Peptides against a protein of PDB entry 3J47. Designs and how they scored, part 47

Target 1, 121 residues: chain A of PDB entry 3J47
Amino acid sequence: IRLTNQLKSLKGLQSKLKDVVEYLDKVINKELPINHTILGKLQDVFNLLPNLGTPDDDEIDVENHDRINISNNLQKALTVKTNDELMVIYISNLVRSIIAFDDLIENKIQNKKIQEQRVKD
Target 2, 26 residues: chain B of PDB entry 3J47
Amino acid sequence: NAQYHLLVKQGDGLLTKLQKYGAAVR

## One batch from the design tools (peptide; made by RFdiffusion4, then SolubleMPNN)

Design b2_p15_7_s3 (from b2_p15_7, 9 letters changed)
Fold by OpenDDE base, seed 2:
Structure b2_p15_7_s3 (fold): chain B 121 residues (1-121), chain C 26 residues (1-26), chain A 15 residues (1-15)
Amino acid sequence: as target 1 above (121 residues)
Amino acid sequence: as target 2 above (26 residues)
Amino acid sequence: SKALEELLAALLAAA
């Protein structure tokens, strides 16, 4: 019963993580606006995830160790995939900010040139 | 991780350059 | 502009 409940909880967590990935994909594809609160919570979850995958070095039987390793590998793989997606979103936002700033600078330069030309006329 | 850090570093470098240009335009 | 293009290229390579 306890093991079954743990497996059910893990499956539920996996399903929720899948939903998060799908949400992130929609955000990357500009189908949904970026919600900073959701992203912040996701980042917090990911910062906590390394602690979820560290089996304490205690004497876990070899058979449980292999199952834990497989589960940890899956969780690690999902964590890495989600981290990569978050990184892509972060970098995309950074690039957009940089482009906007570059455009602002260019606009200021052009405005200055126009003003200088008006003074000469 | 290393590739990500490299990309972030490149982005930061570009941001720094843009900041310098912004200061020069002021 | 060139630096932005390089950054965009790096982003595309990381995706």
Scores: peptide ipSAE 0.380, ipTM 0.873, DockQ to the pose 0.083
Fold by OpenDDE base, seed 4:
Formats: C-alpha cells, sequence, structure tokens
Structure b2_p15_7_s3 (fold): chain B 121 residues (1-121), chain C 26 residues (1-26), chain A 15 residues (1-15)
C-alpha cells in the first residue's frame, strides 16, 4: 500500500512537473508570466524527495524489491526532471531580474536626463 | 547536473554584466 | 540598452 501510494504520488508529481515544464516553456517564450504557486509546489516536491528515497528498510518484502527499485528509479528520474524544471525556473527568474534591472537602468537614465535638463534651464 | 551548472553559470555571468552596466549608468 | 539586450539575448541562448 505505501509503495503504491508512493508510486502514485510520484506519478502525480511527474505529471505536475511536466505541467510546470510546459508552463515554464511558455514563460520563457514570454507567452505567460511565471506562476509562483507552481514554483512553490516544485520546491515542496524537492524538499520531500529526500524523504521519499528512503523507504523504511523494515518491510523489505522480496516481492516488493522490484517495486522498490522501480519506485527508487522513478523517484530518481523525478528528481532529475525536477532539477531540470528548477533550472528552467531559475533561468526564468534571472530573465525577469534582468528585465527589471534594465527597466531600472533606463528609468535612472531618464531621470538623469531630466535633471540635467532642469539644471540647464 | 553539468548542464544545469553551466546554465546557472551563464545566468550569473549575464547578471554580472548587467550589474556592471548598471554601475556604469549610475 | 544595447548591452542589456545583448545580455538578454545571451540568457535566452543559454536557456
Amino acid sequence: as target 1 above (121 residues)
Amino acid sequence: as target 2 above (26 residues)
Amino acid sequence: SKALEELLAALLAAA
């Protein structure tokens, strides 16, 4: 039951991660703004991933070994995928920061020009 | 992982350049 | 502005 729930959770996470990646791609393409909620959920997933990798060793039922391996592999795969998504998010945030900074710089330049004009007048 | 680090490094580089530009404009 | 555009372009290329 626990393993099944973990697999289901992982599948759900994978699906969600896929959605996030798709969303991030749209953000990168400037089609949509970054959704902070998605980012938060991804972060939560990452924080939970270390805990998912250590199923309590106690009930090593041999029959579950394959399932455990599959689960671990899936978790690892999800971790990698999540890392990739986080990377995309990071880049997107960087882009936003750069744009904001550019706007700030432009505003400063404009303000300086206005001040210079006022001094000349 | 390596690709991620490379991407992050590139992003940091861009940020640094942006900071330099901002400082030059100030 | 031009420098910023170049930075943005580089960032997009890195992505």
Scores: peptide ipSAE 0.412, ipTM 0.882, DockQ to the pose 0.104; fails the geometry check
Fold by OpenDDE base, seed 3:
Structure b2_p15_7_s3 (fold): chain B 121 residues (1-121), chain C 26 residues (1-26), chain A 15 residues (1-15)
Amino acid sequence: as target 1 above (121 residues)
Amino acid sequence: as target 2 above (26 residues)
Amino acid sequence: SKALEELLAALLAAA
């Protein structure tokens, strides 16, 4: 029962991660802005991933060792994929911050020029 | 992990340069 | 603006 629930949760997480990847692709293509809610959910998934790979240590039969290695490899692969997605989100946020700062700086420069012109008049 | 940290470091460097530019405009 | 464009280009190159 617990294993089945964990597998179901993992499948649900995988589906959500796929949705996040699709969203990130749209953000990279400048079709959509970054959604902070999606980022939060992805972080939650990342925090849960280490807990999903703990097989109960009880009956280590030799057949279970190969399955544990496969599970660990799958978990590692999913972790790498999640890290890559987080990296893309991070870079996208940096780009947005840079754009916002540029707009702020340009606005300040324009305001100063207008004020200087008013003082000369 | 090392590649990720390198990328983050590069991003932080860019932010620092942007902050310096913003301070110069103040 | 040129400095910003260079920063953006560097960030995009890092992605």
Scores: peptide ipSAE 0.392, ipTM 0.879, DockQ to the pose 0.096
Fold by OpenDDE base, seed 1:
Formats: sequence, C-alpha cells, structure tokens
Structure b2_p15_7_s3 (fold): chain B 121 residues (1-121), chain C 26 residues (1-26), chain A 15 residues (1-15)
Amino acid sequence: as target 1 above (121 residues)
Amino acid sequence: as target 2 above (26 residues)
Amino acid sequence: SKALEELLAALLAAA
C-alpha cells in the first residue's frame, strides 16, 4: 500500500512535471494563460512532499531508512527543480505580460493619435 | 537563487515602469 | 512615445 502510494505520488509528480514542461512549452509558444490547475497541482505536490517523508508505518527496516533518505533527497531535489521551473514560468509570464502591456500602450497611443487627427480635421 | 531574484527584480521594475507609462497614456 | 521606447528597450535588455 505505501509503496503503491509512493509510486502513485511519484507518477503524479511525474505527471505534474510533464504538465509543467507542457506549460513551459506553451509559455515559450506565447500562450499566455497561467494554468492555475498546474499551479494548484504543484502546490499539492509540495504539500504532499512532507507527507512522503513521514513514515507512518512502524516497521521501517533500517535498510529502508537509507532508501527513504535517498528518496527524500531526491524529493527535495525535485522540489527545488519544481520551484525553479515555477520561477521560470513566473518570469516568462511576467515578460509576456510586459509585452502585452507594451502592445496595449502602443495601441492606445495610436488610437489617441487617430482621434486627435480626426478632431483636427 | 540570486540570479533568479535579480531577474525577478528586473522584471518587476519593468512592470512598474510599464504601469507608469500606461497610466500616463490614459 | 520615448518613454514607451525606453520601456521596450529595458524589456529587451532584461530578456
């Protein structure tokens, strides 16, 4: 059961990472919308990561402890990686927002110029 | 981390400038 | 217009 849950969690994390990568790809492709679902899933992963490190089962053999520690280190590394990915996404979204805003400003300027010209005519 | 924070700070600065410009254009 | 250009330049520099 626990191993299955860990595997499921790992698969879930893998799926989430895949989703993040897909989102990053979409971000690279200038698809603007922040996928709140991905963020929510990532948050869920982060919230679950501490729980993965808490062995609730009393019978943790010492041999499993090293594996658990390695797994925890891997999970920590994955968490850091996920955070980095989120940061990249954030920056990308910020840049895109800036570009979009810049375009909006330019459009407003152009519209204003057109209106001013119409009033002068 | 430091590079990221720097990048975020730069982005925020640009956003702020952009907001000011947008407000001026309105 | 100049301010917008400067903002664009800053954005490009930040990228």
Scores: peptide ipSAE 0.382, ipTM 0.878, DockQ to the pose 0.086

Design b2_p15_7_s4 (from b2_p15_7, 10 letters changed)
Fold by OpenDDE base, seed 4:
Structure b2_p15_7_s4 (fold): chain B 121 residues (1-121), chain C 26 residues (1-26), chain A 15 residues (1-15)
Amino acid sequence: as target 1 above (121 residues)
Amino acid sequence: as target 2 above (26 residues)
Amino acid sequence: DEALKKLLEALLLAQ
């Protein structure tokens, strides 16, 4: 039950994230007007992410393209790290559910052996 | 990457064995 | 049991 709910929640999050990407692609392609309410909620999600490199105000002049690439690489590395951590937590919960199910099966086997002994006496 | 896929594959193998065992005990 | 223990140890080392 708990594992199935976690898997369902993770699938639901993945579906919602896909819907957000598809919405952003439609906005970039000018197929839909920018919805300020959706953009505000996305900004709140990004503000809840640990601050992805505020450029501290100490380099005036020349290379807006390389700073965007470094920020995107750091953001990608942090997103990959966070995804790896979430996957480790997911596997840990999967294994805990496997152990709990193994213990339940062993308990059921022991209870069956006790019942079979009581029927022979 | 490869060690991670190996761990996932081992977990899936254990899950499949556990599902078969749970079906045999029902 | 031993396969489950090894998987738990691998998870503990990955955290």
Scores: peptide ipSAE 0.411, ipTM 0.883, DockQ to the pose 0.070
Fold by OpenDDE base, seed 5:
Structure b2_p15_7_s4 (fold): chain B 121 residues (1-121), chain C 26 residues (1-26), chain A 15 residues (1-15)
Amino acid sequence: as target 1 above (121 residues)
Amino acid sequence: as target 2 above (26 residues)
Amino acid sequence: DEALKKLLEALLLAQ
């Protein structure tokens, strides 16, 4: 039962990493706004990942300890990689918000200059 | 890690400048 | 403008 749940979680994580990459590519290409639902579901997967590493108490032979350590290192490496991707998404969103705010400020400055010129005429 | 903290710090610096400009335009 | 450009360049380098 444990191996099937780990394989299902790994397939879910792999599918989601693919969805995040495809979403990043669409954001880079300006084709779609940020889907907060993908981010929320990713956070939920990360919050569930620590619970997949709890050994329920049944005798597992010394040969499985190396496979569990390799699986935990791969899961940790995938977690770090996905955290780095989420971080790039977060920065991209901040930059986009900053650009939109800069354009709003410039538009307000221009509108104020046009009003001041109309009061002098 | 270090490159990320640098990017975040640059973003925060830009956000702070934009907030000051937004307050001066209001 | 220059700070925004540097942030865009840093974002491009992080991709």
Scores: peptide ipSAE 0.423, ipTM 0.886, DockQ to the pose 0.081
Fold by OpenDDE base, seed 2:
Structure b2_p15_7_s4 (fold): chain B 121 residues (1-121), chain C 26 residues (1-26), chain A 15 residues (1-15)
Amino acid sequence: as target 1 above (121 residues)
Amino acid sequence: as target 2 above (26 residues)
Amino acid sequence: DEALKKLLEALLLAQ
């Protein structure tokens, strides 16, 4: 039940992120007018994201193209790291469920042995 | 990657054993 | 039991 709810929540988040990307692409292509309320909420989400590109104030004239590539690489690295952490948590929950099921089987075996002893007395 | 696949494979092996034990206890 | 313990140890090493 808990794991299924987490998977459902993650699928819901993935769908919402896809809808946001599709909206941004339509705005970039000038197919839709910019909604300032949606843009403000997206800016709030980006501000809550750990700063994906404050290079410390070292005066390197990195052409604006290289700064965008570094920011995209850091965002990708953080996304991969977050996915790996979520995957470890998922496996941990799976293993815990397996252990709990093993203990349940052992308890059933013990209860069956106790019943078989009581029928022999 | 390789250690992760090994862990998943060990988990699947354990799950398969657990399914067999669950069927034998029923 | 021992396979379960090894899986738990491998999980602890992956964190």
Scores: peptide ipSAE 0.416, ipTM 0.885, DockQ to the pose 0.074
Fold by OpenDDE base, seed 3:
Structure b2_p15_7_s4 (fold): chain B 121 residues (1-121), chain C 26 residues (1-26), chain A 15 residues (1-15)
Amino acid sequence: as target 1 above (121 residues)
Amino acid sequence: as target 2 above (26 residues)
Amino acid sequence: DEALKKLLEALLLAQ
């Protein structure tokens, strides 16, 4: 239950991030007007993220190519770290499910032995 | 990577044992 | 049991 909820929440986050990227691409391509309310909420999300080095929209000067690479590397490193952590949590819960299944099998074997003993008496 | 694949392979081996036990208890 | 414990230990070392 808890893991399934975490995976569902992560899939929901991934879907929202995809919707954000698609929205930003449409804004960049001038297909949609800039919605300041959506942009403000995105800015709040970016302010809550450990500074992923998006220079504020006022300094797209060509000198930021190295800073964009560093921020993309940090975002990639955080994404990889988060993926590795989620993978470890997934395996942990798989192993716990396997242990619980083993205990259930052993309990069923013991119950069968007890019933076979009662039929011999 | 290699340690992770080893862990997964050990888990798969254990899952295969559990499937055999589950079939023997049915 | 011991194979499960080793898997859990290896998982703890991977955190």
Scores: peptide ipSAE 0.419, ipTM 0.886, DockQ to the pose 0.073

Design b2_p15_8_s1 (from b2_p15_8, 12 letters changed)
Fold by OpenDDE base, seed 2:
Structure b2_p15_8_s1 (fold): chain B 121 residues (1-121), chain C 26 residues (1-26), chain A 15 residues (1-15)
Amino acid sequence: as target 1 above (121 residues)
Amino acid sequence: as target 2 above (26 residues)
Amino acid sequence: IELEDILDLLNLANL
């Protein structure tokens, strides 16, 4: 019973992780709009991931250690990759907001100059 | 980590400058 | 705001 429940939970986690990767791939490929609520929840999930990379508890069998280390290194690599992708998205949105605001300011300056010229004529 | 925090800090600095400029043009 | 500050952010983003 306990082992079957652990395997079921692990399969459920694997399915959810696959759905997350598929969602991120669709966002990267511009097939879906960036949903800030999904990204925030995803960041929360990554922050709540147990620190799968601290080697500080003695006595897990040396043959399981390599497979667990590969899984943990893969999960760390996926976390780093996801963080880099989220960073690129954040900066891209920041830059777009800055450009849009710069254009708005320039438009306002030009509109003021046009109004000042019309009052002198 | 440090490069990421530097990048975020520079972005926040630019956003703050942008907000100040938008307020001055109003 | 100088366009240079925006360009610096793009360069830092590697975008």
Scores: peptide ipSAE 0.419, ipTM 0.879, DockQ to the pose 0.053
Fold by OpenDDE base, seed 5:
Structure b2_p15_8_s1 (fold): chain B 121 residues (1-121), chain C 26 residues (1-26), chain A 15 residues (1-15)
Amino acid sequence: as target 1 above (121 residues)
Amino acid sequence: as target 2 above (26 residues)
Amino acid sequence: IELEDILDLLNLANL
């Protein structure tokens, strides 16, 4: 029963990661704004991933060792994918902030030039 | 991990430069 | 700040 629940949770996480990748691609393409609620839920999933890989020590059957290794490898692969997705969000936000700041700086430079021109007239 | 930390460090460096430039234009 | 430094950061982000 526990292994089936872990596999179901892992499939649910994989589906959610796919939805987040699709959302990230739309945010990078400026089709959608950043949703902080999706980001927070993704971070919560990431923080829960290490806890999904700890079998409590109470069922040593040799047939489960290969399934545990496959589950741990899949969780690790999902963790890497989630980290890459979060990184792309972070960079996209950074770039957007930089562009907005550059535009603000250029607007201030132009306003100073206009003020200097008005003092010479 | 190491590549992620390097990228974050470079982003923070760029933000710091950008903040200094914004303060100089103020 | 040169626009080039921003572009370099963007390129590093796509790696």
Scores: peptide ipSAE 0.426, ipTM 0.878, DockQ to the pose 0.064
Fold by OpenDDE base, seed 3:
Structure b2_p15_8_s1 (fold): chain B 121 residues (1-121), chain C 26 residues (1-26), chain A 15 residues (1-15)
Amino acid sequence: as target 1 above (121 residues)
Amino acid sequence: as target 2 above (26 residues)
Amino acid sequence: IELEDILDLLNLANL
């Protein structure tokens, strides 16, 4: 149950990120007007991300191509780190599920042996 | 990438063994 | 099912 919910949440996040990218591409291509409410929520998400080098809105000077690349590299590194951490959590939950299943089976075998002994007495 | 795929493949193998064991004890 | 196969998976996850 927990793992399936985590996987569902991650797939939901991935779909939502894809929808955001598609929306931003449509806005850049002037196919859709800028929705300020969506932009505000995106800004909130970026503000919750540890300083991914968005210069404060007062210094978008075109010279920061290298800072945008560093920010994108940091975001990519954080995304990779988060993916690796989620993978470790996934495997750990799989292992715990296996151990719990093994214990359940051993308990079932023991209960069967106890019942077979009681029928012989 | 390759290590991740190997890990997933081993996990699937273990899950298959677990399913067989669960069916044998049922 | 050998507990060893599970430990091997844990070791591979930590690599």
Scores: peptide ipSAE 0.439, ipTM 0.882, DockQ to the pose 0.061
Fold by OpenDDE base, seed 4:
Formats: structure tokens, C-alpha cells, sequence
Structure b2_p15_8_s1 (fold): chain B 121 residues (1-121), chain C 26 residues (1-26), chain A 15 residues (1-15)
């Protein structure tokens, strides 16, 4: 039950993330108006990410295009790092659920052996 | 990527063994 | 299921 619920929750999260990406693509393609409530929630998610380095006050005229590329590469690297961390946590919970299930099965086998011995006595 | 896929594959193998064992104990 | 296989998975996950 717990493992199935965790897997279902992860699948639900994956589906919701896919829906967000599809929505953002439609907004970029001008098929849908910008929803400020969705953008605000996405901004809150990004603000909960460890601060993408404060631009140290290097007032060097790096063309807006290069700053966007650096920001996108850093955002991608942080997204990958966060995904890897979430995957480690997921595998951790999976393995803990497996150990707990193995212990439950072993306990059930032992209880069955004890009952079979009591019926032979 | 490759190490991640190996870890997932090993986890899926363990999950499959666990499902078989759980079915045999029912 | 060998407990060793589970421990190896924990070690690979750095848990």
C-alpha cells in the first residue's frame, strides 16, 4: 500500500509537471494568454530553489543574450541537480519500503512454520 | 545517465523479485 | 531475495 501510494504520487507529480510544460509551450507559442497565477506559483517554486547566485555587481556590459544563456545553463544545471537529489530520495524510500516488505514476508513465513509445527504436535 | 539507468534497472529487478515473493506468501 | 542485494542498492543510492 505505502509503496503503491508513493509511486502513484510520483506519477501524479510527473503528469502535473508535463501539464505545466505543455501550458508554458502554449503561452510561448501565443496560443494561450499568460496566466499570472500560474507564473506566480512557478516563481515561488524557483524562489524555493537555492538562490541562483546573486549577480556579483560586475557592471560589465555583457549583452542581454549572454546573460540569458548563462542563466539558462545555470537553471538547467540546478534543475538536473535537484532531479538527481529527488531521485536519490525516491530510491531511498523505495529501498526502505522493500526492506519493510521483506521483513513482513519473513515474519509471515515464520508464523506459518510455527502454526504447522503446532498442528503436528 | 548510465549509472542512473543501472540503479533504476537494479531497483526494478529487486521490486520484481519482491512481488514474486509476496505472491508466493499470499 | 538476498539482504546483500538490498544493501548494495542502499550503498549505490548513498543512503
Amino acid sequence: as target 1 above (121 residues)
Amino acid sequence: as target 2 above (26 residues)
Amino acid sequence: IELEDILDLLNLANL
Scores: peptide ipSAE 0.437, ipTM 0.879, DockQ to the pose 0.060

Design b2_p15_8_s2 (from b2_p15_8, 13 letters changed)
Fold by OpenDDE base, seed 5:
Structure b2_p15_8_s2 (fold): chain B 121 residues (1-121), chain C 26 residues (1-26), chain A 15 residues (1-15)
Amino acid sequence: as target 1 above (121 residues)
Amino acid sequence: as target 2 above (26 residues)
Amino acid sequence: IELELIKLLEELAKL
């Protein structure tokens, strides 16, 4: 029962991580807007990940030291991957803000040209 | 880390140029 | 003005 529940939770996490990657790819390709709520929920999920790096001080048999190092390396790799995903989102937002502001400037220039033409007629 | 800071700095540079352009059009 | 906008877009496209 406990092992089956852990496997189910791990599969759920893997599916959610796949959905985040697919969302990030769509954001990079400009197909979808960035959803800050998805980002916040992702950050919350990572903050709720049990610190795989706090061994409770109860009697660690020498055989568990390699497993703890592997779990800490995996947590560090997941944290780096998450930081890279957050960075891609930040850059994508910056690029979209630049494009939207560029379009706003062009629209303002066109409106000014149209108004100057109407005053000459 | 260094590549990240370079990319963020390039983005901030573009944003600053865009802000200057927006101020010149006002 | 338009030429300066094009230069900004070209700089953005190089990222």
Scores: peptide ipSAE 0.344, ipTM 0.872, DockQ to the pose 0.038
Fold by OpenDDE base, seed 3:
Structure b2_p15_8_s2 (fold): chain B 121 residues (1-121), chain C 26 residues (1-26), chain A 15 residues (1-15)
Amino acid sequence: as target 1 above (121 residues)
Amino acid sequence: as target 2 above (26 residues)
Amino acid sequence: IELELIKLLEELAKL
């Protein structure tokens, strides 16, 4: 249950992130007007991300294309790291579920043996 | 990316087998 | 039953 909910939440986050990228691409291509409410929520998401080389709000000097690439690379590296950590957690919880299942079966087999012995006595 | 999707797909297959087995033990 | 669990573990170990 908990793992399935985490995987569902992660898939939901991935879908929402994809929808955001598709929206941003449409805005960049001038196919859709800028929705300030969506942009505000995106800014809130970026502010909740550890501030990986966004200069403090006073120095959005648009002149360093290289700083934008470094920030994007660091954000991408964190996204990859977070994905790898979530994968390890997924595998670990899968293994724990299998072990707990093995223990449940062994307990059921032992309970059956005890019942069969009580019917013979 | 492709290896990750393969791993997740195999894990989902394993989880489905585990669920079927849990239902047979019940 | 145990054999099916072992097969599941072997499939997991191949991941």
Scores: peptide ipSAE 0.344, ipTM 0.871, DockQ to the pose 0.051
Fold by OpenDDE base, seed 1:
Structure b2_p15_8_s2 (fold): chain B 121 residues (1-121), chain C 26 residues (1-26), chain A 15 residues (1-15)
Amino acid sequence: as target 1 above (121 residues)
Amino acid sequence: as target 2 above (26 residues)
Amino acid sequence: IELELIKLLEELAKL
């Protein structure tokens, strides 16, 4: 029962990570803004990952230990991959905020030049 | 891990600067 | 203001 629940949770996490990657690609491609609710739910899932790695020490056959090590390495690799993806989102949002800020500055400079011309006429 | 935290910290510094400028432009 | 935005962009480009 615990192993099937862990496998189901891992499959659910893998599906969520795939949905996240797809969302990330859309955000990188400027198709969608960042959704803070999706990001918060991801962070919550990552904060729960340390609790998925404690099997009670009392029934692990040696053949399951290699599978558990592979699973733990895959979970670590998935955690690193998602941290990298979150980093790319964060950078993409910073770049968008800077571009929007640049456009705002340029618009203010143009408005100031137009006002200075109107005072000279 | 350490490089990620450094990048996040630098980005937060830039975001804080951007927010200060956005407030000065308002 | 523009010069300080350019400096911010240069700081981002170094990340």
Scores: peptide ipSAE 0.348, ipTM 0.879, DockQ to the pose 0.047; fails the geometry check
Fold by OpenDDE base, seed 2:
Structure b2_p15_8_s2 (fold): chain B 121 residues (1-121), chain C 26 residues (1-26), chain A 15 residues (1-15)
Amino acid sequence: as target 1 above (121 residues)
Amino acid sequence: as target 2 above (26 residues)
Amino acid sequence: IELELIKLLEELAKL
């Protein structure tokens, strides 16, 4: 009973993780808008993932090591890829904010020049 | 890691300058 | 003011 429930929970987690990957792929492909709330929750999930890849406990069976290492290396590679995508989104939003602020400043400078001309006439 | 931290630090520097400029334009 | 804006744009262009 306990092992069957753990396996069912693990399968449920795997299905949810697949749904998250499919959602991320749609966001990358610009098929869906970036939802900041989903992105924040995803980042929290990745930060809460225990370090599934410090190989510093030298005592678990050499024959299971390759499959666990492939799963852990894949999870680490997916985490790195997700971090890189989040970084690109962050930079893109930062650049957009800077451009929008630059335009606001230029508009304010122009409005000030127009007011100074109207006071001289 | 180091490149990521450098990029974040550069972004924070720009944001800080942007905030200072926004305050001076007000 | 304009000179300070140009400096911000130059810093952005270095990223």
Scores: peptide ipSAE 0.321, ipTM 0.861, DockQ to the pose 0.035

Design b2_p15_8_s3 (from b2_p15_8, 13 letters changed)
Fold by OpenDDE base, seed 3:
Order: structure tokens, then C-alpha cells, then sequence
Structure b2_p15_8_s3 (fold): chain B 121 residues (1-121), chain C 26 residues (1-26), chain A 15 residues (1-15)
């Protein structure tokens, strides 16, 4: 149950992230008008990510292109690291679930053998 | 990417074996 | 059981 919920949540996050990218591509290509509500929610998601290198919103001067590239690279590196950590946690939980299921099956086989012996006596 | 896909494929193989084992003990 | 354990060990070795 917990693993299936985590996998479902991760798949839901991946789908939402894909929908956001597809929306941003359509906005960049001028196929859709800029929805300020979606942009605001996206900005909130970016603000909840450890914001290593947005200078406070009062100096959008043209010197920021290299700093924006470094911050985007760091945010991308942190996103990759987080994905790798989530993958390790997912696999570790999968392995634990498999071991617990093997033990449960072995216990069920033993209980069945004990019941078959009691019917022969 | 390739290592991740290999890891997922092996995990799916284990799940399939586990399902067969669970069905044989039922 | 043994084949499942071997497949688990192979999964852990890829991690």
C-alpha cells in the first residue's frame, strides 16, 4: 500500500511536470496565451525549491544571464540528485516488500504443512 | 538512463516471480 | 526461494 501510493504520487508528479513543460512550450511558441494563474503556481513551486540564485525580484538587469545559467544548472543538478535519491528509496522499499512477501509465503507453506500433518494423525 | 532501465527491468522480473510464487501458495 | 534471493542480490548489485 505505502509503496504503491509513493509510486502513484511520483508518477503523478512526473505527469504534472510534463504537462507544465508542454504548456510552457506552447506559450513560448505563442500557441496559447500566458495564463498568469499557472505561471504564479509554477513560481510558487520554484520558490519552494531551494532557490540557490534568484536575486530578489528588484534587479532584472542583463548581467544575470550567466548567474541564471549557474542557478538553473544547480537547480537541475539538485533535481537530478533528488530523483536519484527517490529512485534508491523506491528500490530499497521494493526489495523490503519482496523479502516480507517471501517470508509471508514461507509462513503460509509451513502452516499448510502443519495442518496436513494434523489431519493425518 | 541505461542503468536505470536495467534496474527497472530486473525489478519487474522479480515482481513477476513473486506473483507466480504467491499464486502457487494460494 | 533461492532463485528469488539470487534475483534480489542482482538487483542490489545494480544499485
Amino acid sequence: as target 1 above (121 residues)
Amino acid sequence: as target 2 above (26 residues)
Amino acid sequence: TEKLLIDLLRLLALL
Scores: peptide ipSAE 0.419, ipTM 0.880, DockQ to the pose 0.057
Fold by OpenDDE base, seed 5:
Structure b2_p15_8_s3 (fold): chain B 121 residues (1-121), chain C 26 residues (1-26), chain A 15 residues (1-15)
Amino acid sequence: as target 1 above (121 residues)
Amino acid sequence: as target 2 above (26 residues)
Amino acid sequence: TEKLLIDLLRLLALL
């Protein structure tokens, strides 16, 4: 029961993340106007991510168009890294749950075999 | 992306086998 | 049992 609920919750999260990506792609392609509420919530998620982008100090003037691409590439790299980390944590929890379930099944089979032997004696 | 989908597919397959085995032992 | 263990090992090898 608990494991099935965790898997259902994760499949639901994966579906929602896919819907967010599809929405972001439509916004990038200018097919939809930016929903400020969705963008604000996404920005809040990124602001809750550890800000791995303090460029400590190097002065040189290069025009305002490249700074937006570098910030977007860093945020994208951070998003991918966070997704990979969440994936590893998920798989580790799945494996642990599978091992615990295998042990439970084996214990149940052994108990059933012991009961069947006691009924034949 | 491709490795992620393969891993999710294998995890779903294993979970399905585990559920069948748990139902057969009940 | 053996098939389940093999599927577990395959999942671990993809991690």
Scores: peptide ipSAE 0.407, ipTM 0.873, DockQ to the pose 0.065
Fold by OpenDDE base, seed 1:
Structure b2_p15_8_s3 (fold): chain B 121 residues (1-121), chain C 26 residues (1-26), chain A 15 residues (1-15)
Amino acid sequence: as target 1 above (121 residues)
Amino acid sequence: as target 2 above (26 residues)
Amino acid sequence: TEKLLIDLLRLLALL
């Protein structure tokens, strides 16, 4: 029962991780708005991933070492890929925020010029 | 790495200009 | 304004 629940939880985590990747791809493709709370939680998960890859030293058969090395290399490659994806998303948000703030500044300058013109008339 | 640092540095330059404009409009 | 727009376009060209 306990082992079956752990396997079910791990499958659930794998499915959620896939849903997160699909969400990130949709955000990169501009199909969905960026949710800062989801991005923050993702960053926290990725910062914890290097600590989740330390097997407790008590059960590694030598036949699993090649599978663990492949898994660790894949996990490292996935971590790097996701860090690059998060970086692209962060910069895309920065650019959007800068454009929106430039437009807000230009609108305020125009409104100020209109008020100054009304005081001269 | 180098392209990332270039992109961040250019973003910081733009943010600094944007802050100066925001202060001049206040 | 124009210089800020040019700096924005340069940032977008690095993306």
Scores: peptide ipSAE 0.419, ipTM 0.884, DockQ to the pose 0.049
Fold by OpenDDE base, seed 4:
Structure b2_p15_8_s3 (fold): chain B 121 residues (1-121), chain C 26 residues (1-26), chain A 15 residues (1-15)
Amino acid sequence: as target 1 above (121 residues)
Amino acid sequence: as target 2 above (26 residues)
Amino acid sequence: TEKLLIDLLRLLALL
């Protein structure tokens, strides 16, 4: 039961991520208007990521293009790090599910062997 | 990217073995 | 069992 629910939840997440990608591709291809509500929710997910880059209030002049590139590189590095952390959590849950299933199967094999022995006695 | 795809492919191989084993014990 | 454990250890080594 628990393993089936975890697999179902994971398949549901994968389907939902696929739907988001397909939607973003349609928006990029100008096949659909930009839904501000979906974009706002996606932006809220990114804003719930720790704000790595309060610019301390130093320097009013001339660096806007290089600061945008550094901020984009930092945001990209953080997005990659967060994706890697989520991937580690996902794999750890998969591993735990595999172990729990192996234990369940071993228990079923043992129970079957005990039943076969009781039928021979 | 390549390591991620390798990891996903290996995880899918494990899942397939797990499904076969679960079907044999059913 | 042993083959599944080895495959699991290989998955952990790729992490």
Scores: peptide ipSAE 0.418, ipTM 0.879, DockQ to the pose 0.063

